# Ledger of designs, part 132: peptides against a protein of PDB entry 4CIC

Target 1, 148 residues: chain A of PDB entry 4CIC
Amino acid sequence: KVSTKGHYGVQAMFDLAQHFGEGPVSLKSIAERQGLSEPYLEQLIAVLRKAGLVKSVRGAQGGYILAREPRDIKVGDIIRVLEGPIAPVESVSQDDPEHSLKFDFSVTKSVWEKVKKSIEEVLDSITLADMLKDAEEAQMAQGYMYYI
Target 2, 147 residues: chain B of PDB entry 4CIC
Amino acid sequence: KVSTKGHYGVQAMFDLAQHFGEGPVSLKSIAERQGLSEPYLEQLIAVLRKAGLVKSVRGAQGGYILAREPRDIKVGDIIRVLEGPIAPVESVSQDDPEHSLKFDFSVTKSVWEKVKKSIEEVLDSITLADMLKDAEEAQMAQGYMYY

## One batch from the design tools (peptide; made by RFdiffusion4, then SolubleMPNN)

Design b2_p22_3_s1 (from b2_p22_3, 12 letters changed)
Fold by OpenDDE base, seed 4:
Structure b2_p22_3_s1 (fold): chain B 148 residues (1-148), chain C 147 residues (1-147), chain A 22 residues (1-22)
Amino acid sequence: as target 1 above (148 residues)
Amino acid sequence: as target 2 above (147 residues)
Amino acid sequence: MEDLELDLEAIEISLTLSFEKE
């Protein structure tokens, strides 16, 4: 499971990307389109706003916009902002509380570091603009399938 | 957090790799070296044995050995065995039980599929033999730093 | 090919831990 936060955060940012240039979008409208609760979305948007990925617009047609162009926001940027410093949750393995000895085996650590690096590289290789393009291509492909 | 199972499973398999060719290793000795509880290790070893990554040896000097050479066991093989098909745990976001609508947004799904593929490629690129080599190199490097 | 269903949550935690140390 991608943390629910990471997943929904990317969805919310993608929704804002789809509406980029159209003006501010209400949280309610994002929540409805993305199948998110408005309170949950408020939390995500608050974090994203604080990190400078989202801007709030005031007024009767107020809402939120991307703070940068979709091409200038990587998926990796979104994930880094949302996951924050995960406090080392003491993974008290529920099953063995006593041996929570984080044996930081240097060699096993190196394996996970390689995995991490690979994930970061992938996430940093994907922008919101890339996602928009993929969505457009998928829609075009569906449109053609209905005409055949 | 790599699942505690994945992490400790790789550690246990690595311990067996370090002793490969020396005969069977007791679960107790692995548990002690890897900082694992013996009961937890028993569970891991049972899964790994069932998957054919580990063999049990019977007798007074009984224990466990790798079923294959360290070079023939990928980290990916270990993780696949231990994590099983990660059932899409219904991430019931604890905070919003009602909107567990897995909006399977096709586009967001594709992002995670790319991530998954990348992880698999990395894990399949690392063998227990590679880990042994890395450990030896690290020990040599430490030995040189103390002089 | 058995799909390595990795717990992405576990991966996310690992990612976050690395960003805190920088």
Scores: peptide ipSAE 0.120, ipTM 0.774, DockQ to the pose 0.094; fails the geometry check
Fold by OpenDDE base, seed 1:
Structure b2_p22_3_s1 (fold): chain B 148 residues (1-148), chain C 147 residues (1-147), chain A 22 residues (1-22)
Amino acid sequence: as target 1 above (148 residues)
Amino acid sequence: as target 2 above (147 residues)
Amino acid sequence: MEDLELDLEAIEISLTLSFEKE
């Protein structure tokens, strides 16, 4: 599972990308649009800010902005920032708590490393700018379906 | 996480692949070699058998064999069989139990669909025969380091 | 290179969602 954290982090960053250049966006407004709890979003934004992907703007019209242009933020960058501190959850399978995944078998480990590499390549191939473009194209396609 | 189930399932299938053509392998022997509990392995093998990836052989020298040649079993086939019945674990993030991942945002959904497709392509590109070959190559490389 | 500790749970969700639609 892309952790709920990774998923919502990408959603929050995408919301900020949609408003890029329009000024700071409040956490409340992001939470409302993305269907997130404000406290949960605060935690995500704190991590993203510490990593330098977002900036806080102070004042009456304060909030958050992307720290970089949407084209300069990969989905992979967002995921790395959010998942990096995920302690290797010793995948104690709830079903077999005594068997720590001893990844000691080199060949099976190599399979998962290949999967990992492929995921990284995909996530690094997608920027927030690409996501914005995809959203615009989807909106245009929906508009055409109503006129036909 | 590739579920512990998927991981151990691939390990068990790989063990059977290593013994392919040598006759049936007991669950006990697989469990010992792969460091798995026998009861857990029984559950995995039951699913894999039902899916037609393994066969049970009865008798005093009974056990399990691959139902197909190692080249005809993809890692993706194993994972699909093992993860298919995995109820969508509502990833209740332990951190926010109230927020079911409403994948309602079409653009973010498309990102994860691309990731999924990439994973499937990788897993479907690897057979048990490929894994056997990789193991042989690794063993040869270790042998050369001792000389 | 900070090893992208891909949450293998995230991969599992993605795989599970794929197989339910087939």
Scores: peptide ipSAE 0.115, ipTM 0.771, DockQ to the pose 0.217; fails the geometry check
Fold by OpenDDE base, seed 3:
Structure b2_p22_3_s1 (fold): chain B 148 residues (1-148), chain C 147 residues (1-147), chain A 22 residues (1-22)
Amino acid sequence: as target 1 above (148 residues)
Amino acid sequence: as target 2 above (147 residues)
Amino acid sequence: MEDLELDLEAIEISLTLSFEKE
């Protein structure tokens, strides 16, 4: 499960990246484009703003902007901010809440640490600028398919 | 979230790998060693058996064994069996069930597909035999620290 | 190629466990 927060957070940040340099974007406009509820987006943006990834601009044309250039924001940075210090969610098995994963068997733990490291490496290898580039390439590919 | 099922499933399969070649192991003994409830372990083992990763042996010394050698079972195989085809978790946001992630924005989807691929590659690179080897190396390292 | 739908909840737990050790 990618947390819904992580997924929508990356989506909202990507929308802000697409409008980078165009000035402040309203939450309403982001919500409409990304198919998000405005109240939910407000919560995400509040967290992202507190973490210094987004800036609020006041005024008649106020809204939000990326606090840094798209090339300086990794997907990993967004996920870390939104998921918080991923509290050791003691995976309380819904079925057996009393059996905390007490037996941190060192070997099984090492498997999950390898998985974590791999995820972090992937997410840290992708910037919002990379996502913008991928979107442009996809649009060009679709455009070429209409001309062939 | 590593699913509790995935975590405990790998742990149970690793216990069976440690006893591979020693004959059938009772669910009770696995549950005791791994700190699992026996009823929960029964559910996991039922799924693993149906998938052909575990065999049931009947008799007075009955129990369960790995259906294949530890080197022929990847961690990825165990996870795929227990988690099922990881259904595209339509992350039904608990808070807004009506907002299905309808907007599969192709670019954001590609990020998660890259993450998925990376996880699969890692899990498919680790066998139960690799885990056994790592456990032996860890035991040796601890043994040398006591001398 | 069975689409391993990675339970992102599992990933979240794994990431969470990692950050508590710092």
Scores: peptide ipSAE 0.112, ipTM 0.769, DockQ to the pose 0.109; fails the geometry check
Fold by OpenDDE base, seed 2:
Structure b2_p22_3_s1 (fold): chain B 148 residues (1-148), chain C 147 residues (1-147), chain A 22 residues (1-22)
Amino acid sequence: as target 1 above (148 residues)
Amino acid sequence: as target 2 above (147 residues)
Amino acid sequence: MEDLELDLEAIEISLTLSFEKE
């Protein structure tokens, strides 16, 4: 499972991308469309805003917008922003005895570093613009399936 | 963080790989070398054994061995075996309201599927034999730095 | 280079869920 934060953060950013150029979107509307609690979304948006990925617009038509074009926001950028303040859940698995000498066996560490690098490369290869395109293509494909 | 299970499972399997061909290794010795609790290692080994990655040898020189050669065990194989019985820790993050309509937005799902595929490809590209080779190379490099 | 501390737990859970569906 991608962290709930990462998953929902990407969803929220994608919702903002879908409305990019249409003006500010309310948190309520994003929460409703994405099936998120508004309070949870507020926390996510606060982090994303602080990182400069989202801007708040004030006024009667106030809300949130992407701070950059969808093509200029990588999924990796979103994840980096959200994972930074997310304290690594020290899975204090109760069963990890205190005496786990973290033998950082260099070789096992290297495996995980390779995995990490691969994930980063994938996430950095996907922009919100790519996601928009994929959504459009999927919608077209669904439309074609109903007309056949 | 790779789950503690995945991490330690790979460490335990790597320890067994380092001793491959030398006969059975005791859980105690693996636990000591890898800095694991013996009870925790017993649980990991039980899963790995059930999956046919590890074999128990009985007798005075009993213990565990890899069931296959290190070259025939991918890191991905180890992870798949260990992640299956690991109940998804429902990180009931208290803050996830019950009403999370898992809107499986197809597009966001596709992103994570791409990530997953990439991880699987990496993990399937690394064998215990590759890890052994990397360890040998690292040891040689350290040896050269001290001389 | 800010180490993307990937929540590897989240990744592991994702991998686990994926393998259960096969």
Scores: peptide ipSAE 0.115, ipTM 0.775, DockQ to the pose 0.215; fails the geometry check

Design b2_p22_3_s2 (from b2_p22_3, 12 letters changed)
Fold by OpenDDE base, seed 2:
Structure b2_p22_3_s2 (fold): chain B 148 residues (1-148), chain C 147 residues (1-147), chain A 22 residues (1-22)
Amino acid sequence: as target 1 above (148 residues)
Amino acid sequence: as target 2 above (147 residues)
Amino acid sequence: MEDLELDLEMIDISLTLSFEEE
């Protein structure tokens, strides 16, 4: 499972990327477009802002903007920021609370480390600019399918 | 999170791989070595057996064995078997239960699909035989450090 | 090198998402 935070954080950042250069976007507008609660989005944006991925703009046309160009924000950067303060919920699997993963057998750990590395590589290979491009291509493809 | 099921399932399967060719291994012995509860392991083994990754051997020397050679079992195969019946715990994030992930924005979905594919590729590239080899190499390396 | 502690939760989610399409 992509954490709900990771998923919605990427959605929110992508929404900001779609409006990059158009000025500040209100949290309300992002929440409405992305199907997020405004309070939940506020929490996400607070974390992203603290990490320097988002800027708050004050004034009558106030809101939020990306702090960097979409090409300079990796999906991996977003996920790292959002997952960092998420205490690893020691998912004490309710089923066996006493068996803490004490025996991190080095070999099984290495499997998960390989998986982790692969995920990081993928997420670090995707920028918000790449996502914008993919969205444009998808819209174009849909437009062509309706004309045929 | 690798699900607890996935993690412990791989551990249990790896334990069976370490004993492959030595005959049936009791659930109790696996549970003790892997630090698992026997009841939890029984549930995992039941799923793995149903999927044909593990065989039950009956008799005085009864227990469980791998149904295939360690080289013929990918970590990905184990994970697929264990994660399949795990109802996606709709982690209704207690914080916003009403916002079901309704807007699967196609582009964000594609990001996660790429991640998924990458995970699958990694897990499908690792066999229990590869894990056995890595364990042997690690033991050798530890042995050399003590000397 | 800050060990990106990919929260094991993220891996679980990624694996779960992989099997919903079957």
Scores: peptide ipSAE 0.097, ipTM 0.784, DockQ to the pose 0.212; fails the geometry check
Fold by OpenDDE base, seed 1:
Formats: C-alpha cells, sequence, structure tokens
Structure b2_p22_3_s2 (fold): chain B 148 residues (1-148), chain C 147 residues (1-147), chain A 22 residues (1-22)
C-alpha cells in the first residue's frame, strides 16, 4: 500500500505546487484544502523540508513553499523522501507471525523487483508540473461539460 | 504491501509448476520446501483451487497439481485470485486513524491509477513458465561459477 | 541511486485499486 504518508505527502506537495509563485502557504490552509489534520501535515512537511523539497518562510505571512520548481520535483522524489529506503520488510505475515517471508527464493524475489522497478519508473516519470497540467485539463473538461 | 498471501501464493504455485507433469504434490511437501505452515498453505490452496488454478487429486498418492500449464498462468492471475478485488483499502493511516484517504483529488488518484496499471502490466507479463526459465538460468549460472 | 525501496504496502494498494474498476 502506498503508505498514507506517501499519498498525503503527494497531496500536500501538489497543493504547494498549485500556489507556486504566489508566496508562502500556511499549513492550516493546506490542511483545510487537502482534508488533513494539521499535526499530521506538520510531520510530513518536516520530513519534506529536511529533504530539501520544501522551504519554510518566517514572518506574519509565513508558511511553506516548494524548494524547487514543480517541473524539478518528481512524484518518485516525494515518495522516496517520505517512505525512506524501504527496508526489505521482512513482512512478518500478520496471519503467520512465525513465518518470516524467507525471500530466499531468488525467482520470486525477481518478480517483486520487476514490480518495484516498474513503479519507480512510473513515479519518476511524473512531475508536479505534469500533475498541474493534468488538473488544468480536468478543470477545462468539466467546464465544457457544463456548457453542453 | 504484496500481502503475505500474494507472496506465498506465488511461491506455492511456483513449487507446483516445478513439479508439473510429475503428478500430484502433497501440501506437506510444498510446505516443507517453501517454508510455509501447512495450515496456511491449505487456506491458500483452497482459494487457488476454487479459482481453478489448482486441482486436487484424491488417493494415497494424492495432492495438488496446476490446473493449467505453467505458460497459461500469469503471476497477475495468482495475485488477483488471492487478493481479490482489492477493495480500495481505506488505508487508515496507522499514524492518523481518523483520516481516511479521501481519494477525492482526481489528480492524485490518476497518479496511483498509473502505478496500478504499471503493476498489473508487469504481473501479467510474467508466467509461471517464465519463472521456471529464470530458475533454470540461475541454476546454470551457479553451476558455471563452480567450474 | 538510492534504491526506491518501494514498500510492499504500496504495491498492495496499487493492486487493490486496480481490481475494483473491473
Amino acid sequence: as target 1 above (148 residues)
Amino acid sequence: as target 2 above (147 residues)
Amino acid sequence: MEDLELDLEMIDISLTLSFEEE
């Protein structure tokens, strides 16, 4: 599962991308628009800031901005920052805690590695700028449907 | 996470593929080779059997066989059977159980749909026959390293 | 290249989402 962190992190970064060039956005404003708790968003933003994807602006009109242009931030970059190096989760099966996934079968491991690589390629192919464009296209399509 | 079910299901099906044409394999034998509990394997095999991927053979030399040739079983077929239509797991974030993933953002949804599609394409591109071939190639490569 | 250690959990969600539309 894309961790809730990955999902909400992409949403928060996308919100910042929508406001890129308009100045700093408050965490409260992001939380309200994205339907996130402010404390949870603070944790996400702290990680993203530490990774250099977000900058904090101080002052009465302070908040957060993207540290880079939307075109220079891949979805894959956001996910890597939030999920960290996913340790080969010895997924202790909840159903059989006594049986660690002995990933010793090289062949089955190779299947999951192929899946992993494919996911990485997709996430690295999508920038925040691509997402902004998709949002604009979707909004225009909705506008046309109301005029027909 | 590929559920433990998906992972072990692929392993069990691969074990059956390795013995395809040799007759029925006992659950005990599969469990021993794959490092699975026999009761857990029984549950997996029951689902796979119901889906028509595995057949049960009765008798003293009874057990299980693949219901189709290894080339006609995709990894994607196994995963779909075991995981079911994966309901959008409202992944209640363990960290924030009060916030259901409101997938309401069409744009973020589209990102995950692209990821999903990519995963499906990969899993549907790999058959049990492909896995058998990869295993043979790996074994040959190990053999050459010893000579 | 930091290997994107894709959490198997992410794969599960992605697979989950795929099969609902059928």
Scores: peptide ipSAE 0.096, ipTM 0.779, DockQ to the pose 0.223; fails the geometry check
Fold by OpenDDE base, seed 3:
Structure b2_p22_3_s2 (fold): chain B 148 residues (1-148), chain C 147 residues (1-147), chain A 22 residues (1-22)
Amino acid sequence: as target 1 above (148 residues)
Amino acid sequence: as target 2 above (147 residues)
Amino acid sequence: MEDLELDLEMIDISLTLSFEEE
């Protein structure tokens, strides 16, 4: 499961990327655009701010901005910040709580390590700038479909 | 989370792969070797059998065998069978049950689709035969450290 | 480089998301 936290965190950061260079964006406006509860977004932004991915701007036109350019923020950076060190969640299956995944069978562990590595590589290959570009391309493609 | 189901399913299938060609293996013996509860393993094996990855052999020396050679079973095949069509787990965050991940923002969805594709590619690149080979190599490496 | 400890939960969601489209 990409935690709801990771998913919404990427959405919130992407919203800030779309407004990068336009000045501070209010939490309310982000919440409205991204379909997030304002209290939940406050929690996400607090974590992202503490990690130095987001800056708070004070004043009448205050709000939040990306702390770095969109090209300098990877999706992987956002996920790492929000999910913390992904502790090996002992997936305690609800159905078999007594059998801790204690059998670290080295071979099966290696499969999951390969999966983990692959996910990290993908998330680290995507920046907020890449996402912005993809969004622009998608909008252009939709625009062209109306003209053809 | 690789569901505990996926994890244990791969372990159970790997146990059957290690005994491939030796005849049927009892559920009890698999459960003991893999540290699984027998009832839980029964559920996993039932699903795997229905999907045609495992065969049941009846008789006094009955049990289960792989339905195919280890080289013909991908880890991805096992996971797909056990997890079913991975229903979009509406990650109902316990903290915000009303906000269904409904905002399929197309761009964020594309990120997760790329992650999904990458996972599938990895899992489809690994067979039970590859796992057997890796286990043999690991055993050899441990054996050489004692000399 | 802090290894992104991918939460197995995240892998589960990613796996779950991967298999829903089939």
Scores: peptide ipSAE 0.087, ipTM 0.779, DockQ to the pose 0.215; fails the geometry check
Fold by OpenDDE base, seed 5:
Structure b2_p22_3_s2 (fold): chain B 148 residues (1-148), chain C 147 residues (1-147), chain A 22 residues (1-22)
Amino acid sequence: as target 1 above (148 residues)
Amino acid sequence: as target 2 above (147 residues)
Amino acid sequence: MEDLELDLEMIDISLTLSFEEE
């Protein structure tokens, strides 16, 4: 499971990318399009804004914009901001607290580090611009299927 | 986060790999070495046995062995068995059930599919034999630092 | 190729592990 934060954070950032250059987008409109609660989106946007990925615009037509061009925002950047430093999940196995011998076997740790590195490489290889392109290509493919 | 099942399953399988060829290992001994509760390990071993990754040996020196050589068991095989088919986690966002518009945006899904594929490739590239080799190399490196 | 339906939970855990070092 991508954390709900990571998943919806990427969706919200992608919505802002789709409207990049059109001016500020209201949180309400993003929430409605992405199927997010407005309060939840407000929390996500607050984190993303603090990290400098999103800017707030004040005024009657106020809202939010991407702080950078879509090509300059990696999916990895979004996830890092939202997930925070991965606190070592204290595998507090809730069920038997006593015998959690933290045998941090270096070898099993190395497997997960390799997985982590691979995920980071993938997420850092995808920009919001790449996602926009993929969306356009998918829409074009659907349009062609209706005309055949 | 690797699920606790995946993490401990790999540890248990690695313990069995370290003892491969030495005969059956008791669940108690695995649990003690890996810091797992014996009841939890019994559940993991039951799943792994049903999947044909582990065999039970009966008798006075009974226990468990790997069903295959360590080189023939990928970490990915272990994870697939323990995690099961990824039920599409109904992202039931507990907090606001009403407005979960399942906009399964095809584009965001494609990002996660790429991540999934990458994880699978990594896990399928690592065998229990590779883990054994890495452990031996790490032990040798520690031995050289003390001399 | 049996599609390892990697449980999205595993991805969540992996993502959580990836961002600790910065």
Scores: peptide ipSAE 0.097, ipTM 0.782, DockQ to the pose 0.123; fails the geometry check

